# Ledger of designs, part 226: peptides against a protein of PDB entry 7AE7

Target 1, 321 residues: chain A of PDB entry 7AE7
Amino acid sequence: KVYKDLREFLEVLEQEGQLIRVKEEVNPEPDIAAAGRAAANLGKNQPAVFFEKIKGYKYSVVTNVHGSWQNHALMLGLDKNTSTKDQFYELNRRWDKFPVPPNVVKREAAPCKENVIDKDINLFEILPLYRINEQDGGFYISKASVVTADPEYPDDFNKLNVGTYRIQVKDRDRVGIQALAMHDIAVQLEKAEAENKPLPIAITIGNNPLVTFMASTPVGYNQNEYEFVGALQDGVPMDIVKSDLYDHLYVPAGSEVVLEGHIIPRVRTVEGPFGEFPGSYSGARLQCEVKIDRITHRTNPIFENLYLGIPWTEIDYLMAL

## One batch from the design tools (peptide; made by RFdiffusion4, then SolubleMPNN)

Design b2_p24_8_s2 (from b2_p24_8, 11 letters changed)
Fold by OpenDDE base, seed 3:
Structure b2_p24_8_s2 (fold): chain B 321 residues (1-321), chain A 24 residues (1-24)
Amino acid sequence: as target 1 above (321 residues)
Amino acid sequence: MEKKFQEEIEERLKKLEEELKKVA
């Protein structure tokens, strides 16, 4: 089984008994985090949790999408009871199919382009934002696949980077991003900042689960994460579409929300604290600032966000590979 | 193999935690 988007995967999770649907209206705090903790306490077979109605918001939230080995097997299109050993064997077998180039689809064929916001941008109107941890210094977008390119080689598709970074919401149209020196985005940002130029960025939310997986998996600077997604789909190309603002940035065609903008050169703002693990907080740091210039989104977009409430966090399943 | 994989993950997580502590 191959998934075009998050929605196809959530349907399979629900069919397999790996998704809990909460139909009653919940408070964004503390109910989302509390329900995530409750789902986590169900043991080794942790379901995704889908919240249909969030008080004060228009759209839905899903958490813990990658939060179990069963969900991981289903992501690979395997039986949910496939052993961790057999999942690893199959993943390695498929990895050897790299590269599998993506299909570039037309704008009219891309679900992420169904709606456009290019003025009066307010992230709170599109994303049901909440504090994941009680002591978080703000609202975080923790499961985005962030697309950037090498500013010296913008047309080199092999240098297109799709990575996962911690993103704090700073204002209606601004986010902080943690670009660590070890990340490919930091290399690209350094090149842009050397010339005092903005770095073009697309922050994509609610993707095909293999896109989210590859965005959390370190690859070579000259390797494209989308070509690995095609390999992990057993040789089926994924669908990508050109961003609206930038000819050289491509986003997953099925993304629920795409935030297009730029990293402001040589600006650093206070970010954090953030709860990286239950009871563990990163200190406040000076991080990069992104201005959001355009949003595209699916009708009734689903906000996929990380749940950190468990000893085996969704991060542990994403990083364990 | 599973135990080695789990140990390798634990070592990778420990290394990541150590790298995060070095940046802190």
Scores: peptide ipSAE 0.014, ipTM 0.401, DockQ to the pose 0.019
Fold by OpenDDE base, seed 5:
Structure b2_p24_8_s2 (fold): chain B 321 residues (1-321), chain A 24 residues (1-24)
Amino acid sequence: as target 1 above (321 residues)
Amino acid sequence: MEKKFQEEIEERLKKLEEELKKVA
């Protein structure tokens, strides 16, 4: 089975008994984190947790989408009881199908383009933001697939990078992003900053589960993550659409929310603290700052956010593949 | 083999968590 978007995957998770739907109104804090911890305590068969109603917000949150081996099997379109060995075998078999080029769809055919916000941007109106850890210094977007290109080779699709980075909300229209020197985004940012130019960026939230998976999987600088998604879909191309602001950036057609903007050149702002492990908080660091210039989103967008619970975090399943 | 794959996965994930965390 192949999924066009997050919603098709959530439907399968629910049908397979791998999603808990919370219909009661919850408080963003502490209820979301508490329910996530409760789900993590259900043992090896950890479900996704879908919060339909969040006090003070209009839209829903889903967590722990990749939080179990059963969810990973289903992501690959396998039986939920497929062994980790057989999942690995199938993953490797499909990996050899690279590259599978994506389909570029028209703007009118892309669900992520249903709504546009280009003025008076307020991230808190679109995303039900909450602190993941009690001592977090702010709100984090932890499961975004971030799209950037090489500013020297903007038309080289193989240099289009789709990565997962830690993103802190700084203001209504600003986020901090962690661009580590080992990440492809840091190479691209260095080139932009050498010329004192902004780096174009699209931060995509609530994607096809294989997009989120590949964004968290290291690939070569000249390899496109979307072409691996097609490979992992057993040769079925994924659907992408051109960004609204940039001709050279493409986003998943089915994204729940797309934040389009730019990394401000040569600006660094204090980020953190973020609760790493219980009792381990990282110090405040200087991070890059992104200005959000445009938002596109599906009607009633679902905020997919990472649940970081002990003993197994959802990140622990994403990099595990 | 299955345990080793799970451990390698756990280690990669722990490493990503540690990297996402170390840079926090």
Scores: peptide ipSAE 0.013, ipTM 0.427, DockQ to the pose 0.022; fails the geometry check
Fold by OpenDDE base, seed 1:
Structure b2_p24_8_s2 (fold): chain B 321 residues (1-321), chain A 24 residues (1-24)
Amino acid sequence: as target 1 above (321 residues)
Amino acid sequence: MEKKFQEEIEERLKKLEEELKKVA
């Protein structure tokens, strides 16, 4: 089974008993994090948790989408009871199919383009933002697939980077992003900042689960994560669409929300603390600032966000494959 | 099996809601 988007995957998770729907209105805090912890306490078969109604917000949240080996098996289109060994074997077999180039779809065919916001941008109107941990220094977007390109080679598709970074909401139209020196985005940003130029960026939320997986998987600087998604789909290309602001940035056609903007050159703002591990917080750091210039989104967008649970986090599953 | 699992989680979530209401 191949999934076009998050919604097709959530449907399969629900059919397989790997999704819980919370239909009652919840408070963003502490209920989302508490329900995530409750789901983690169910043992090794941790379901995704879908919050249909969040007090003060219009849209839904889903957490723990990658939070179990059963969910990973289903992501690969395998039986949910497929062993971790057999999942790894199948992943490696499919990896050898790289590269599988994506299909570029027309704007009109891309679900992520159903709605546009280009004025009076307010992230709080689109994303049900909450603190994952009570002591978090702000609201985090922790499961975005962030698209950037090499500013010296913007038309080199092999240098298009799709990565996962810690993103803190700073204002209605601004986010901080943790671009560490080991990340491809940091190399690209350094090149842009050398010229005192903004780095174009697209922050994509609520994707095909293999996009999220590959965005969390380090690849070579001259390798495109979308071509690995096609490989992991057993040779079926994924669908991408050109961003609205930038001809050289392509986003998943099925993204729930796309935040298009730019990293402001040579600006650093305080980000954190964040609970990266259960019971531990990273210190506050100076991070890059992104200005959001345009939003595209699906009708009734689902905010996919990270769940950090004990004893296994969603990150542990994303990194363990 | 699915309905029982959902019911068990709904019961746990309800208990959690009740506990959260006691702390608020």
Scores: peptide ipSAE 0.019, ipTM 0.445, DockQ to the pose 0.022
Fold by OpenDDE base, seed 2:
Structure b2_p24_8_s2 (fold): chain B 321 residues (1-321), chain A 24 residues (1-24)
Amino acid sequence: as target 1 above (321 residues)
Amino acid sequence: MEKKFQEEIEERLKKLEEELKKVA
């Protein structure tokens, strides 16, 4: 089974008993994080948690989408009871199919383009933002697939990077991003900042689960994560679409929300503290600042966010395969 | 390398499950 988007995967999770749907209105704080902690306490078969109604927001939240080995098996289109060993063997078998180039679809065929916001941008109108941990210094977008290119080789598709980074919301149209020196985005940012140029960026939220998986999986600087997604889809290409602002950036066609903008060169703003795990917070740091210039989104976009409520976080599952 | 990583994850999951059972 291959998934075009997050919605097709959530449907399968629900059919397989790996998704809890909360239909009652919840408070963004503390109810979302509390329900995530409760779901994490259900043991090995941790379900995704889908919140249909959040007080003060228009749209839904889903958490813990990758939060179990059963969910990983289903992501690969396997039986939910497939052993971690057999999942790994199947992953490796499919990995050998790299590269599988993505399909570039037309703008009118991409669900992520259903709605556009290019004026009076307010992230709080599109994303049901909440604090995951009580001591978090703000709202985080923790499960985005961030797309950047090499500013020296913008048309080199092999250098197109899709990565997962910690993103703090700073203002209605601004986010901080943690670009560590070990990340490919840091190499690209260094090149842009050397010339005092903005780095083009697309922050994509609510993707095909294999896109989120590959964005969390380290690959070579000259390897495109989308070509691995096609390999992990057993040779079925994924669908991508050109960004609205940049000819050289491509985003997943099925993304729930796409934040298009730029990293402001040589600007650093305070980020954090962030609860990396329960009871442990990274100190406040100076991080890069992104200006959001355009949003595209699906009708009734689902905000997929990471749950960090237990020592073994959803990101540990993503990095473990 | 891969088998060791899998075993390490399975051990970490087991340890977490045991810790969660102690806090419940």
Scores: peptide ipSAE 0.016, ipTM 0.467, DockQ to the pose 0.018

Design b2_p24_8_s3 (from b2_p24_8, 9 letters changed)
Fold by OpenDDE base, seed 2:
Structure b2_p24_8_s3 (fold): chain B 321 residues (1-321), chain A 24 residues (1-24)
Amino acid sequence: as target 1 above (321 residues)
Amino acid sequence: DEEEFRKLIEERRKKLEKILAEVA
């Protein structure tokens, strides 16, 4: 089974008993984080948690989408009871199909283009933002697939990077991004900053679960994550669409929200602290800042965000295979 | 300076909470 978007995957999770739907209105804080922690305490078969109504917001939140081996099996289109060993075997078998080039769809065929915001940008109108941890230095977007290109080779599709980075909301139209030196985005940013140029960026939220998986999986600098998604779909290409602002950036056609903008060259602002795990906070540091210039989104966009709970966090499942 | 960072974080938090209240 192949999923075009997050919604198709959530439907399967619900059918398989791996999604809890919260229909009552909840407070963004502390209820979302508390419910996530409660779900993590349900044992090894942790469901996703879908919040239909968030007080003060228009749209929904989903957490813990990748938070179990059952969810991981379902992501691969396998039986939810498939062993970790058999999941790994199947993953490796499919990996050998690389590269599987994505399909570039027309703008009119891409669900992520249903709505556009190009003025008076306010992230809080689109994303039900909340503090994941009580002492977080702000609201985080922790499960985005971030798209950047090599500014020296912008048309080299093999150098198109899709990665997961810690993103802190800084203002209505500003986010901080943690780009570590070991990440491909840091190489691309260094090139842009050497020329004092902005780095084009697309921050995509609520994707096909295999896109999120590949964005968290290290690959070579000259390997495109979308071509691995096609391989992991057993040879079925994924659908991508050109970004609205940049001819050289492509985003998943089914993304719930796409934040298009640029990393401001040679600007650093305070980011953090962030509770990377319960009771442990990263120090505050000067990090890169992104200006959001355009938003595209599906009607009634779902904000997929990371669950951070007790050991065996959702990150551990994303990086375990 | 860690104290400066703490101050900036708190100012930013208050700003974001205000923005949230304007949207709610």
Scores: peptide ipSAE 0.026, ipTM 0.568, DockQ to the pose 0.887
Fold by OpenDDE base, seed 1:
Structure b2_p24_8_s3 (fold): chain B 321 residues (1-321), chain A 24 residues (1-24)
Amino acid sequence: as target 1 above (321 residues)
Amino acid sequence: DEEEFRKLIEERRKKLEKILAEVA
């Protein structure tokens, strides 16, 4: 089974008993995080948790999408009871199919383009934002696939980077991004900042689960994560679409939300703390700031966000293979 | 200063909570 988007995957998770729907209205805090922790306590077979109604918001949240070996097997289109060993074997077999180039679809064929916001940007109108931990320094977008390119080689598709970074909401139209030196985005930002230029960025939320997986998987600087997604789809290309603001940035065609903007050159603002022990601020740092200039989104967009709780976390599953 | 940093975080949090309350 290959998935075009998050919605097709959530449908399969529900059919396989790997998704719980919370139909009652919940508070953003603490109910989302509390329900995620409760789901983690159900044992090794942890379901995704879909919150249909969130007080003060018009859209839904899903968490723990990658939060079990069963969900990971289903992501690969395998039986949910496939052993970790067999999942690893199959992943490695498919990895050897790299590169599988994506299909570039027309704008009109891309679900992520159904709606556009190009003025009066307010992230709170589109994303049901909440604190994952009570001590968090703000609201986080923790499961985004962030698209950037090499500013010296913008037309080199092999240098297009799709990565997962910690993103803190700073204002209605601003987010902080944790670009560590080990990340390809940091190399690209350094080049832009050397010239005092903005770095174009597309922050994509609610993707095909293999896009999220590959965005969390380190690859070579001259390797495109979308070409690995095609490999992990056993040779079936994924669908991408050109961003609205930038000719050189391509986003997953099926993204629930796309935040297009730029990293402001040579600006650093306080980001964090996030998910730290009570009273610890070691994770709070001066980080890059992104201005959001345009949003495209599916009708009734689903905010996919990370579950953080008792190990194993979604990060552990995303990095375990 | 850790106290100054805590104040900054709290001010930012209150700002975002205010924005949320305006949308909700």
Scores: peptide ipSAE 0.073, ipTM 0.672, DockQ to the pose 0.832
Fold by OpenDDE base, seed 3:
Structure b2_p24_8_s3 (fold): chain B 321 residues (1-321), chain A 24 residues (1-24)
Amino acid sequence: as target 1 above (321 residues)
Amino acid sequence: DEEEFRKLIEERRKKLEKILAEVA
């Protein structure tokens, strides 16, 4: 089984008993985090949790999508009871199929382009934002696949980076992003800042689970994560579409939300703290800031966010390679 | 300083909570 988008994966999770649907209206805080913790307490077979109705918001949230070995097996299109060993064997077998180039689809064929917001940007109208942890310094987007390119080689598709970074909401149209020196985005940002230029960025939310997986998996600077997604789909190309603002940035065609904008050159603002692990907060730091200039989204977009409430977090499964 | 930093974080948090309340 290959998934075109998050929605197809959530359908399979639900069919396989790996998704809990919360139909009653919940408060953003503390109910989302509390329900996520309750689901994680169900043992080794932790389901995803889908919140249909969130007080004060129009749209839904899903958490813990990658939160179990069963979900990981299903992500690979395997039986949910496939052993961890066999999952890794199959993953490695598919990895050797790299590169599998993506299909570039037309804008009209991309679900992420169904709706456009290009003025009066307000992230809170599109994303049901909440504090993941009680002591978080703000609202975080913790499971985005962030697309950037090398500003010296914008047309080199092999240098297109799709990575996962901690993103704190700073204002209606501003986010802080943690770009550590070890990440490819930091190399690209350094090049842009050397010339005092903005770095074009697309922050994509609610993707095909293999996109999220690959965005969390370190690859070479000259390797494209989308070409690995095709490999992990056993040779089936994924669908990408050109961003609206930038000719050189491509986003997953099926993304629930795409935030297009730029990293402001040579600006650093306070970001954090964030509870990266239960009971552990990363210190607040000066981080770069993104201006959001355009949003595209699917109708009734699903906000996929990371669950961090209990040991065996989604990070443990995403980084278990 | 750590104390000034904590105050800044708390002010920002309150700002964002206010924005959330305006959308609710």
Scores: peptide ipSAE 0.090, ipTM 0.683, DockQ to the pose 0.871
Fold by OpenDDE base, seed 4:
Structure b2_p24_8_s3 (fold): chain B 321 residues (1-321), chain A 24 residues (1-24)
Amino acid sequence: as target 1 above (321 residues)
Amino acid sequence: DEEEFRKLIEERRKKLEKILAEVA
C-alpha cells in the first residue's frame, strides 16, 4: 500500500490497532507529553496517539506516528507483524529503485493548498503548540520536513534538500532552526549568507510517512529525497507541488501545513534548550531564524509532532535503519 | 554567556505564553 498523505496512514494505523484516539479535551501541557509516555509504556506495539481536542486550540495533534516496528512495517505497506529483518530486506530492495522522480501536480490538486494565510500570520492559530519536555526552552516543531535548494543551482532538482531539523517557535511568524554544519541546509545557507541573501525555505508538517522517514535519512547532497520516496513506494512516484512563494521549491502535495518563508541572512538568535533524552538537554546555542511569510494548510490541519520519551523513542525508530 | 542565554530564554518563554493566552 502507498499513502498519499498523513491522513491515509493514520487511518491504517487506527484500523490496525496502532493508533489511540483521545476524544476528550486535554491540556496541551502536560497531557500531550504524558499521554505519549503512557502509550510508549504499552510495550513493543507502541501506538500513535491522536488528540482530537486541545484546550485553547482549534486543531488536533498526533504523536508517535513512527514509534514502533509495527508502524514502520505499515509505513512500508507491509503486514504490521513483519519482522525487522524482513522490513530491512524490503527497504533495501526498494532503495535500489532510486531514482523514482515525483509527479508535479497542479496547485488545484494539492490538498496542502486548501487554505492560505498571507497576512497577520500567527503559528499558534494553526498549530497546537506545547512543550514536549518539561524544561524545553519553548515550543518545538520536531517532525517537519524542511525544503531548501542550492542558491547557486536553484533549478537543479538533484540539489533540492528535504531534511528534518529542530525548529523552535520564536514568535507568531518566526522560528529558529538548528542547521548544523553536517546538514545539507548548512551548505546552502553558507552560500546565501556569503552574498547576504535570504535562503528560501518551506517547512512542511504532517506528511505521508515515507517523506518524514526520508527527511530523517541522510542522503547525498546531489540526491533528492522525493526520488527516494518513490523508490520506497516500490516505484510509485510521490506527488509534489510548487511552493507559492518560490518557483524552485516543491513541497509534498498532501502536507497538513506548509510554512513558507526565508532564513534571515547573518542573524543568529538563542535556540534551545531541548530535551533530546530524558534528563538531557542539549543545544542552547545561537541558531538561524526563519521569517514565515506565507502559510498554506489543509482544512482542519493535523499537527504531527515527535514523541520523545524513554528509549526506544520515535526518533530511535526513524534513525535505526 | 550562559546567564544571558538563560535570561533570553526565560523572556522568550514569557512572551510565547502571553501570545498563547491571547489566542486561547
Scores: peptide ipSAE 0.040, ipTM 0.650, DockQ to the pose 0.880

